# Ledger of designs, part 174: peptides against a protein of PDB entry 4PN1

Target 1, 261 residues: chain A of PDB entry 4PN1
Amino acid sequence: KIEMNFLNKPIVPDTTKVISNFLTHYLITEPVEHVEIEAKLGTLIDLETQNRFEFPVMNETILNPEFNLRTRFESDMTASEHKYLNEFLNQAFRDSQKPGRLPFAYKHTKQVDLFYETEDNSRDKIRVSKNQSDNQVLACVKKRRVADLFLYCPNDAFDIRISISDELPVSMPSGNQQPSLTRLKDRVGYVHQEIKIDLTKTTQNDPVYDTTERHELEVEFGNIADLRDRAQKAKDGMEAPLFRRVQLFMDNVRILRREHS

## One batch from the design tools (peptide; made by RFdiffusion4, then SolubleMPNN)

Design b1_p25_4_s2 (from b1_p25_4, 13 letters changed)
Fold by OpenDDE base, seed 2:
Structure b1_p25_4_s2 (fold): chain B 261 residues (1-261), chain A 25 residues (1-25)
Amino acid sequence: as target 1 above (261 residues)
Amino acid sequence: SELKKQIEEEQKKLAERLEKLAYAP
């Protein structure tokens, strides 16, 4: 008979523990009320070389935020990479519809985001999101980036940024206020086991700069209430439910970041 | 710049917290 280790008990990888602790901090310890938790695929860029950074590690590594590693994170990919991931997810969607599997849900949305300056000159802007087709207001929020956790992934196509954000619902800007920035978003969304995977093409028109297009892939916890409950249980000494959920999230992220054309 | 500074401060606090948890009995 084979045993899994000398204790014959499951063990949790350090990556899972570190991420779980990171999430627990902003879910429970210093709770963000309207928290959004997402991972973005992108590239850790060396500020000196402007190329992808090369750390002296050989596998997925959570970067210590205490150290200035002289990097920036670019949450972007090429159009070809984005297309490949779309095709990959479409296939995964199809396969999940087969008997014995848990199915993906799929949604395609097109929205326009209007950004407004706040009256208090806060750096955080008010974002009004509208459906492109009928101009229906989808949301009006003030989004604040709270924290980031970076994963360097030398063996994969992409590095990862896990972000904690606060999306505070706010009242609509005054009718006389003009948006300072507008963004068009074409989003293809996949949901599996309450994990959201979004492929987004963002077009931004800048009067000074040329129109820029960004291609992003985001993985988000779709059930924050459940995650918060799991985090609370972890603080109370029962860590397994949180670890399992984080493991699921990270496995999905790992699948995606390995895919490339 | 202020938001960046705030984020950096929060990251530092988090790092300290994570380190303490790692060595907690």
Scores: peptide ipSAE 0.000, ipTM 0.192, DockQ to the pose 0.064; fails the geometry check
Fold by OpenDDE base, seed 3:
Structure b1_p25_4_s2 (fold): chain B 261 residues (1-261), chain A 25 residues (1-25)
Amino acid sequence: as target 1 above (261 residues)
Amino acid sequence: SELKKQIEEEQKKLAERLEKLAYAP
């Protein structure tokens, strides 16, 4: 008989604990009402060199937000990388449809995001999302970035930003108001065990730089109510359910960030 | 099973169509 360790009990990695605590703070301690929790694949850029940040660590590392590392996060990737990830996820989707597996769900959406300035000239813009095909309004929100947690991943193609956002539903802008920015989104979405994986191609017209295209991959917790329940249990001393959910989320992120063309 | 193969083939076709749609040459 083989045992997993000298206690023959599972242990929880520090990464899982740190992320779980981070999430618990914004789910329970200082709760964000309309919380969105997502991880984006990208690159930590050193502001001094404009190259990928280099830190003296050899594996996945959560960066301490209390330290100014003089970095920025770029969530964009190449079209080739994006295509590769799409093909990879398509294969994963196919494989998951086989008997004995939990299936992926798939959705392809094309939407237009219209951004409007607020009357008070606040930093946050109102975003009206419409379906490209019929111009139906899908959402009208004011999104606020609440917090970020960065993972430096020296062995992988991408670094990770986990973000906490507040998506406040708001009324439609007045009919006389013109959008300050229009963004087209072509999104292919995969859902597995309530974890959402989205590949998004964003097209934006810029008066200075003409049309720009971005390619992003995001992983999102698809069931916030369940996650909040798990976080509450964790605050009450039962951490295992939260740890399991965070581990699942992070394993999916880890799979994706290792893949590249 | 034959059903598994059919599902796999349909899924493959769907994936290929999706790839073409998302990343047209």
Scores: peptide ipSAE 0.024, ipTM 0.594, DockQ to the pose 0.011
Fold by OpenDDE base, seed 1:
Structure b1_p25_4_s2 (fold): chain B 261 residues (1-261), chain A 25 residues (1-25)
Amino acid sequence: as target 1 above (261 residues)
Amino acid sequence: SELKKQIEEEQKKLAERLEKLAYAP
């Protein structure tokens, strides 16, 4: 007979605890009403060198936000990397359709995002999202970035930013208002166990600069109500359900950041 | 088995559809 450890009980990694606490804060303690919680793959860039930052650590580590590390996070990747991840996820989708597995769901969407300035000149812009095919309005929101948690991953192709955002539904801008920015989004979405994985190609037209294309991969909690319930239970002393959900989320992120061409 | 063949055929169809939708350089 084999036991897990000398207590024969599951042990929770410290990373899981830290992230769980971070999420609990913005789900329960200071709750964000229309919360979006996602992890993006990208690179922590040294502002001085413009290269990937090097921290004196040998594995995945959560960076302390209290320290000014003089870094920025770039959520972009190469077209080749993006394609590789797309192929990888396509294969994962196919494999999940086999008997004995939990299946992925798949969706391909093309939308246009129009950004408008607010009447109060707030920093946050109004985003109107429309379907490219029929111009149907999909959403009209004012998105505010609430908090970020950065993970440096020296052994993997990508670093991670976990973001808490507030997507407040708002009324459509006035008909006479012109968008300050327009972005085309081509999104391939995968859902497994209510965790959303999106590959997004974003095209932006700049009048001064040529058209720029960005390639992003994001992992999102697809069931916020369930997550909030788990977080509440954690505050009430039952942490296991939250830890399990965060562990699942992070394992998916870890799988993706390890895959590269 | 017939079921296995059916599953494989459906998987093939899904793969073909996904390949058409996949990003390309």
Scores: peptide ipSAE 0.021, ipTM 0.486, DockQ to the pose 0.011
Fold by OpenDDE base, seed 4:
Structure b1_p25_4_s2 (fold): chain B 261 residues (1-261), chain A 25 residues (1-25)
Amino acid sequence: as target 1 above (261 residues)
Amino acid sequence: SELKKQIEEEQKKLAERLEKLAYAP
């Protein structure tokens, strides 16, 4: 007979607890009404060296947001890395269609994002998202970045940024207002157990730097209502459902960040 | 680069193939 440990009870990894607490804060304690919670794969760059950040740790580590580490996060990856991840997810999708598995859902979306300045010159721009094919409005939101949590992953291909954002639905900009920025997004989306995984190619025309392309992978909680419910239960003393959901999310992130060409 | 464009086109083709598989009768 084998037991899990000397208590013969499940143990929650510290990473799960820290992330769960972080999420609970912005779901329940200081609730963001229209919250988006996503993890992006990328690289923590040391501003002093302009190379990948090096911290004296040997594994996945949540960086303390209270300290300015003189870093920036680059969510871009190479086209080859993006291709590899696409192929990897395609295979995962195919495998999940087999009997006895929970299937992925798949969606391919091409959209244009139009960014507008607000009258109040606030940092937050209005984003109008439209379908490229028929110009149908998909969303009109004012997105505010509320908080970030960075995971330094020295053994993996990518570091992680978990972001809390407020996507406030707003009225369409006036017809006389011109967008300050336009982005074309080609997105392939995978959904498994209400966790969304998106591979996005973004094309942006920059007046100064010409046309730039970005390749991103993001993992998002697809059921915020359920997550908020779990967070509330955690505040009420029942933490297990939240921990399980965060663990699932992070395991998916961990799988992806380990993959490289 | 030309290589980047080729990779992007291949990615697009893969996505299209996946879409066909996902919605295949």
Scores: peptide ipSAE 0.019, ipTM 0.458, DockQ to the pose 0.014

Design b1_p25_5_s1 (from b1_p25_5, 14 letters changed)
Fold by OpenDDE base, seed 2:
Structure b1_p25_5_s1 (fold): chain B 261 residues (1-261), chain A 25 residues (1-25)
Amino acid sequence: as target 1 above (261 residues)
Amino acid sequence: DEEKVLEELEKERKEKFEKFYNSQK
């Protein structure tokens, strides 16, 4: 007979606890009203070397935000990597449709994002998103990034940024305003157990810089209300539901982070 | 082509980290 450990009880990984606490802060303690919580795959760049950040650790490590590590995060990957992940997720989608599994949902969206300056000259721009096919307005929001949590992943091709954002719905800009920036987005979206996985190709035209294209993969909590409820329960002493949800989220991120051609 | 150069550099980076990971097994 074997047991899980000397207590024969499940134990929660420290990573799960740290992330759970981070989320709880912005869900409950200092609540963000229109919170968006997502993880992006990318690369931590050392500002001194302009290469991928190197830290004396051997596995996935949450970086302490209290320390200035002089890094930037680039949420990008190669077209080849992006294509591979697309194929991988397509297969996962297909497999999930089989009996005995929970199915993926799938959606392909092409949109244009128009960014407008605010009257108060705030750092936050108003984003108007429109469907490319019929020019219908999908959203008009003012997004503010509230906090970031970085995971250094020395054994994988990508590092991770978990971001807390406030996405405030706002009124449309006046008709006489011109956008300061426009972005075309081609997004393939997958949803499994209310976790959203998006592959996005972004094209941006800049008058000073040539047209830039970015390939991004993001994983997002699709049910914030449920997550907030779980976080509240955690604050009240019952942490298991939150830990389970965070574990699910992170496992999906880890799968995607490890997967490459 | 600048894009190809960058992609090759990224490939090299990935290979470096993969090699490192395998060496630690």
Scores: peptide ipSAE 0.034, ipTM 0.415, DockQ to the pose 0.016
Fold by OpenDDE base, seed 3:
Structure b1_p25_5_s1 (fold): chain B 261 residues (1-261), chain A 25 residues (1-25)
Amino acid sequence: as target 1 above (261 residues)
Amino acid sequence: DEEKVLEELEKERKEKFEKFYNSQK
């Protein structure tokens, strides 16, 4: 007879625990009111070399935020990589519609994000999101980045940034105010088991650098209320539900970061 | 058009879900 281990009980991966604790902090301990939790695929860049950061580890590693590694995170990929991921997710979507599977939801959205300066001249800008086709206002928020957790993934095409943000709903800017920045977003969204996967093409006009296009992939927790509940249970001594949810999230991230053309 | 196909599949998914959901009531 075979047992799982000498305790014959499941064990949680350390990565899952660390991330769970990170999330619990901003869900429960110092709760962010309108929290958004997302992981972006990208590259940790060494500020000195301007190349991908090289860390002396051989697998997925959460970087300690207490250490300044002199890195920046580039949440961009090539158009070809983005296209490949799109095709990959399209196929995953199709396959999930088969009997016996939990289906993906699919949504393609095109929106314009208009950024406005705040009256107090804070660094945080007001973002007004509108549908490109009918100019309908979708959202008006002030987004604040609260915390980041970086995962160095030496074996994969991408590194990961997990971000905690506060998206505060705010009133629309005055009609006489002009946006300081406008971005066009073409977003293909997939949802599976309340985990959101978005492929986004962002177009931005810059007076100096002309029009730039960015290609991003993000994975987001779609049910914050449930996640917060799980985090609370974890604080109360029942960690399994949170661990399972984080594991699911990270497994999806891991699948995606390994894919490349 | 790939997008159109996916949108159709999404429509089907929604319909299926709605049927299921209603049947569980």
Scores: peptide ipSAE 0.279, ipTM 0.830, DockQ to the pose 0.010
Fold by OpenDDE base, seed 4:
Structure b1_p25_5_s1 (fold): chain B 261 residues (1-261), chain A 25 residues (1-25)
Amino acid sequence: as target 1 above (261 residues)
Amino acid sequence: DEEKVLEELEKERKEKFEKFYNSQK
C-alpha cells in the first residue's frame, strides 16, 4: 500500500495558500463588488537592467508586494509565442472534445474598446466595448486595478501577474465625448471548467507613434460567484473547496507559462 | 482554415450539450 505522506493526508502547496488568502481578501474581507480575477502571462522586467528580473530563487515564487523590487510587468509576448500558444490551445480544445473528457468551449471575438475619460478626471477610464461586426455594445465599464500579485517563474517562458480588478458597470459616455484611446481586440477564448483562457491581439493606433500590436494571454476565473462562495467557506473554516479551485486555476496557468515557440 | 474547423467543433459541442440538457428535463 502506498500513502501520500506520513500523515496519509493531502497537503496544500504554499503557493495555493498564499494565492487563496490573497483572493479571499478581495472577495470577502474587503470585497470588490464587481471583481475580475485574472492571471496574465508576461515578463517581470528589472528597471535597472531592462532585462528579465533576476531573483535568487530556482522555482515559481510569489513576490512580496510589500517590497519595491523596481520591476515592471510586460504583459506581452512575441507573435510567434502567441501563435504557438494558439496552436497549443487549439489542440487542447480538440482533444477535450473526445469521449470521457470535459470539453472546452471556443469563441472567437473581434471587438473595439473605446476608452473615455471620466467626468471627475479620475485615473480610471470608462471602457466601452463593441463588437466589430455589428457595432453592438458588449459592455460599458469603469475598470479599476485593485491589486496585483506577481509570480516570478525562472524555469518557464513567462512570469505571471495575478490581478484583482473592479469592473464597475457604468452608463454610456455622453455623445459629445471623444474617446481618448481606441483599441482593436482580436480575442480567441477558451473555457474549460469555468476557467477562461484568452489569447488576445490588441492593435492600438497612436497619432505620434506607429501602430502597436500586443499579444497577450490571460487566464480568468469564469465563475466569480462560485469563487466567492468558496472564499466565504474558507473564512468560515472550510478551506478545501477554495484551495481546490485555486489549484485548478494555477495548474492551468502553469501549463501555459511553460509553453513557448 | 483552422478557425473554421474549430468553429465546427464548437457547434458540435453545443449540439451535444443541448441534447444532454434536454434529456435531463
Scores: peptide ipSAE 0.282, ipTM 0.832, DockQ to the pose 0.010
Fold by OpenDDE base, seed 5:
Structure b1_p25_5_s1 (fold): chain B 261 residues (1-261), chain A 25 residues (1-25)
Amino acid sequence: as target 1 above (261 residues)
Amino acid sequence: DEEKVLEELEKERKEKFEKFYNSQK
């Protein structure tokens, strides 16, 4: 007979615990009402060298936010990398439709995001998202970045930023108000076990600069209510459900950040 | 076109789900 370990029980990686605690803080301790929790693939850049940050570790490492490492995070990838991930996810989608598997859901959305200044001149802008095909409003929110957690991943093509945001639904801006910024988004979305994976091509026009295009991959918790429930249970001493959900989330992130042509 | 294929598969998935959902009632 083979056992997992000397306790014959699953163990939780430290990374899972740290992330779980991070999430619990903003789900339960200081709860964000309209919380969005997502991981973005990108690159930690050393501000001094302007190259990818190098930290003396050999594996996935959560950076302590209490320390200023003089880094910035670039949530972008090459068109080639983005294309590869798209093909990879397409195949994963197809494979998941087979008998015995839990299927992916698939959605392709082309939208325009219009950003408006707030009346109180706050740093946060109002984002109005519209479907390009029929101009229907998809969302109108004021997004506030609450916290970030960075993972340095020396063995992978990408580093990770986990972000906590508050997406407050707000009323539409006045009809006479002009957007300060417009972005076109081509988004391919995949959902598996309520984990959302989005590939987004963002086009931004600037009158001074040439049109810029960004390629982003985001992984998001699709069921915040469930996650909050799990976090509450964790606070009450039952951590396993939260750990399992965070582990699932991170495993998906790990799969994606390891994929490259 | 790959997108069309995926959209068709998504349609099929939804149909299967609806069938399943209705069968559970």
Scores: peptide ipSAE 0.280, ipTM 0.831, DockQ to the pose 0.011

Design b1_p25_5_s2 (from b1_p25_5, 13 letters changed)
Fold by OpenDDE base, seed 2:
Structure b1_p25_5_s2 (fold): chain B 261 residues (1-261), chain A 25 residues (1-25)
Amino acid sequence: as target 1 above (261 residues)
Amino acid sequence: DLEELREKFEKEREEKFEKFYNSQK
């Protein structure tokens, strides 16, 4: 006979608890109304060396947001890495279609994002998203970055930024207003158990700066209502549902950040 | 009690996040 431990009870990883508390704060304690929660793969860069930061840790570590570590996060990857991840996810998609598995959903989208300055000249811009094929307006929002949580992952190809954003629906800008920024997005999306995985090629045209291209991988909670319900239950003393969902999310992130060309 | 201790730690973590959040306003 084997038991899980000397208490014979499930143990939740500390990482799961910390992330769960982070999410609970912005879901329940100080609730963000139109919350978006996503993880991006990237690199924590040491501002002094301009190289990947080297923390004195040997495994996945959540950085304390109360400390300024003099880092920046770059959510970009190489085209080769991005291609490899695409191939990897395509295979995962195929495998998930087999009997006995839960299938991925797949979607390919191309959109253009137009960014406009606000009347109050706030830092937050209005984003109008349109379908590239027919210019149909998909969304008009003001997205505000609320909080970030960084995970340093020394054993993997990528570090992680978990971001809380408020995506507020707003009215369309005036017809005479010019966009301050244009962004083309070519996105391949995979959804598994309501976790969204997006591979995005972004081309950004700035009137002042040169055109830039980025390759990003994002993992997002696809069911915020469910997550909020789980967070509320956690506040009410039942933590298991939240922990399970966060664990699922993080396991998917961990799988992806370990894959590289 | 381990459960009480765990609850205490979780509460402290939430309070820390709240404190940090408020300090950034």
Scores: peptide ipSAE 0.015, ipTM 0.281, DockQ to the pose 0.099
Fold by OpenDDE base, seed 4:
Structure b1_p25_5_s2 (fold): chain B 261 residues (1-261), chain A 25 residues (1-25)
Amino acid sequence: as target 1 above (261 residues)
Amino acid sequence: DLEELREKFEKEREEKFEKFYNSQK
């Protein structure tokens, strides 16, 4: 017989604990009402060198937010990387349809995001999302980034930003207001076990700046209610369900960044 | 150029995915 360890009990990686605690804070302790929790693949850029940040660690490492490392995060990838990930996810989708597997769901969406300034000149803009085909309003929200957790991944092509955001539903801007920014989003979404994986091509039309294009991959918790329930259980002393869900989330993130490496 | 490549990529992505998606139905 083989045991897991000398206690014969499951051991949770420290990374999972740290992330779980981070999530629990914004789910339970100081709850964000309309919380969005996502991880984006990208690159930590050293502001001094303008190159990828280099930290003296050899593996996936959560950076301590208390330390200013003089970095910025670029949530972008090349077209080729994006294409590769799309092909990879398509194959994963196909494989998941086989008997004995849990299937992916797939959704393709094209939307336009219109950003409006708030009356108070708040940093948080109002975002109106519309379907590109019929201009139907999908959402009108004021999104506030509440917190970020950065993972430096020296062995992989991408670093990770986990973000907690509050997407507050708000009323539509007045008809006289013009958007300050317009973004076209072409998104292919894959959902597996309520974890959303989105590949998004974003074209930003700025009246002041040149048009920019981004290729992004994001991984999102698709069932916040369940996650909140798990977080509550964790606060009540039963941490395993939360740890398992966070582990699942992170494993998906790890697969994506490793496969492209 | 880069823009053409991007457009091509986007078009191919869309076409391939739609084709794939429809084939899976």
Scores: peptide ipSAE 0.034, ipTM 0.530, DockQ to the pose 0.010; fails the geometry check
Fold by OpenDDE base, seed 1:
Order: C-alpha cells, then sequence, then structure tokens
Structure b1_p25_5_s2 (fold): chain B 261 residues (1-261), chain A 25 residues (1-25)
C-alpha cells in the first residue's frame, strides 16, 4: 500500500496558494465588478540587457511585485510558435471529442477594435469592438489593468503574466472623435471545463509605421461567478474548491508553455 | 521498475486529489 505522505492527505503547491490568494483579493477583498482574469504567454525581458530575464531560480517562480526587477513583459510569440500551438490545440480538440472525454468547444471570431481617447484625458482608452463581417458593435468598454502577477519559467519557452482587469462598460465616443488606434483581431477560441484558451492574431495599422502583427495566447477563467463563489468559500475556510480550480487553470497554462521547450 | 512505481504513485495521488477536491464542492 502506498500513501501520498505521512498524513495521507493531498497537499497544495505553494504556487497554487499564492495565486489563489492573489485572485481572492480582487474577487472578494477588493472586488472588481467587471473582472477579467487571464494568463498570457510571453517573455519577461530584462530592461538592462533587453534579453530574457534571468533569476537565480531553477523552476516556475512567482515574482514578488514589491521588488523592482527592472523587467517588462512582452505578450508575443513568433508566427511559427503560434501556428504550432494552434495545431496542438486542434489536435487536443479532436481528441476531446472521443467517447469518455469532455469535449472542447470551438469558436473563430474576427473583430476590429477602435481605441478612443477619453474626454477627461484618462490614461485608459475607450475600446469599441466591432464584428469585422457586419460592423456590428460588440462592446464599448474602458479596460483598466488592476494588477499583474508574473511567473518566471526558466525551464519553459514562455513566461506567464496573470492579469486582473476591469472592463467597465461605457458610452460610445462622440461621433466626431477619430480613433487613435485601430486593431484587427483574428481569434480562435477553445473552451474546456470553462477555461478559455484563445489564440489571437492582432494586426495594427500605424500611419507612421508599417503594419505590425502580434501573436498571443491567453488562458482565461470562463466562469467568473463560479470562481468568485469559490473564492468566497476560501475566505470562509473552505479552500479546496478554489485550489482545485486554480490548479486546473495553471495546469492548462503549464501544458501550453511547455510545448516549445 | 522505479518508473513504474512512480507512475503508479502519481496516478494514485491524482485520484486522491480529485476525490478530495470533489468532496469539498
Amino acid sequence: as target 1 above (261 residues)
Amino acid sequence: DLEELREKFEKEREEKFEKFYNSQK
């Protein structure tokens, strides 16, 4: 007979606890009303060297936001990496359709995002999202980045940024206002167990600079209400439901970031 | 043999984790 440990009880990884506490803060303690919680694959860049950040750790490590490490995060990857991940997720989708598995849902969307300056000259821009096919307005929001948590992953191809954002619905800009920026988004979305995985190609036309293309992969909590409920239970002393959900989320992130290692 | 034991252990661990977490729902 084999037991897990001398208590024969599951233990929660420290990473899971730290992330869970981080989420609980912005779900319960200082609740963000229109919260979006996502993890993006990218690279932590050392501002001094302009190369990938190096830290004296040997595994996945949450960086302490209280320390200025002089880093920036680039939420981008090469077209080839993005294509590979798309193929990987397509295969995962196919495999999930087999009997005995929980199936992925799949959606392909194309939208245009128009960014406008706010009347009060706020740092946050108003984003109007439209469907590319019929120009139907999908959303008009002011997105505020509330908090970030960075994971340095020395053994993997990508580092991770977990972001808390507030997407506040706002009124449409005045008709006489011109967009300061226009972005085309081609997004392929996969949903499994209410975890959203999005591959996004973003094309930006700059009047001064050439067209730029960005390739992003993000993992998002698809059921915020459930997550908030789990966080509340955690605050009340029942942490297991939250820990399990965070563990699931992070395992999906880990799978994706390891593919190019 | 060590790998087989590891796999067995990890499988059992995962099953216990799932059982535990599901029981707390």
Scores: peptide ipSAE 0.007, ipTM 0.280, DockQ to the pose 0.030
Fold by OpenDDE base, seed 5:
Structure b1_p25_5_s2 (fold): chain B 261 residues (1-261), chain A 25 residues (1-25)
Amino acid sequence: as target 1 above (261 residues)
Amino acid sequence: DLEELREKFEKEREEKFEKFYNSQK
């Protein structure tokens, strides 16, 4: 007979607890109404060296938001890395279609994002998303960045930024307004157990950036209502459902950030 | 041109992805 530990009960990793608490804050304590919660693969850059940040740890660690580590996060990767991840996810998709597995869903989206300045000149811009094929409006939102949680992953190809955003639906800009920025997105999306994994190639004409193309991978909670329910239960003393969901999310993130290492 | 590059990229990617996707249905 084998038991998992001397209590024969599941143990929750500390990382899961920390992230769960972080999420609970913005789901329940100071609730964001139209919350988007996603993790992006990228690199923590040391502002002084302009190289990848070197923190004196040997494994995945959550950086304390209360401390300024003089870093920035670059949510980008090389084309080759992006391609590799795409192939990896394609294989995962194929394998999941086999009997006995939970299947991935797949969607290819070609989108144009138009950014507009707000009348009050607020920092937040209005984003109008359109289907590039027929110009149908998919969404019109004002996205507010609420909080970020950074994971330094010294053993992996990528660091992680978990972001809390508020995507407030807003009215379309007036017809006389011109977009301040246009972004083209070619996105392949994979969904498994309501966790969304998106590979996005973004083309943008930015005067600051020499390269017009970015390659991003993001992992998002696909069922916020369920997550909020789990978070509420956690606040009420039943943490297990939330921990399980966060663990699932993080395991998927871990798989992705490790694969190209 | 940004649009031309976008269209070229889109076409190539679409062909690749759709071929894959359809093969898995």
Scores: peptide ipSAE 0.027, ipTM 0.529, DockQ to the pose 0.009

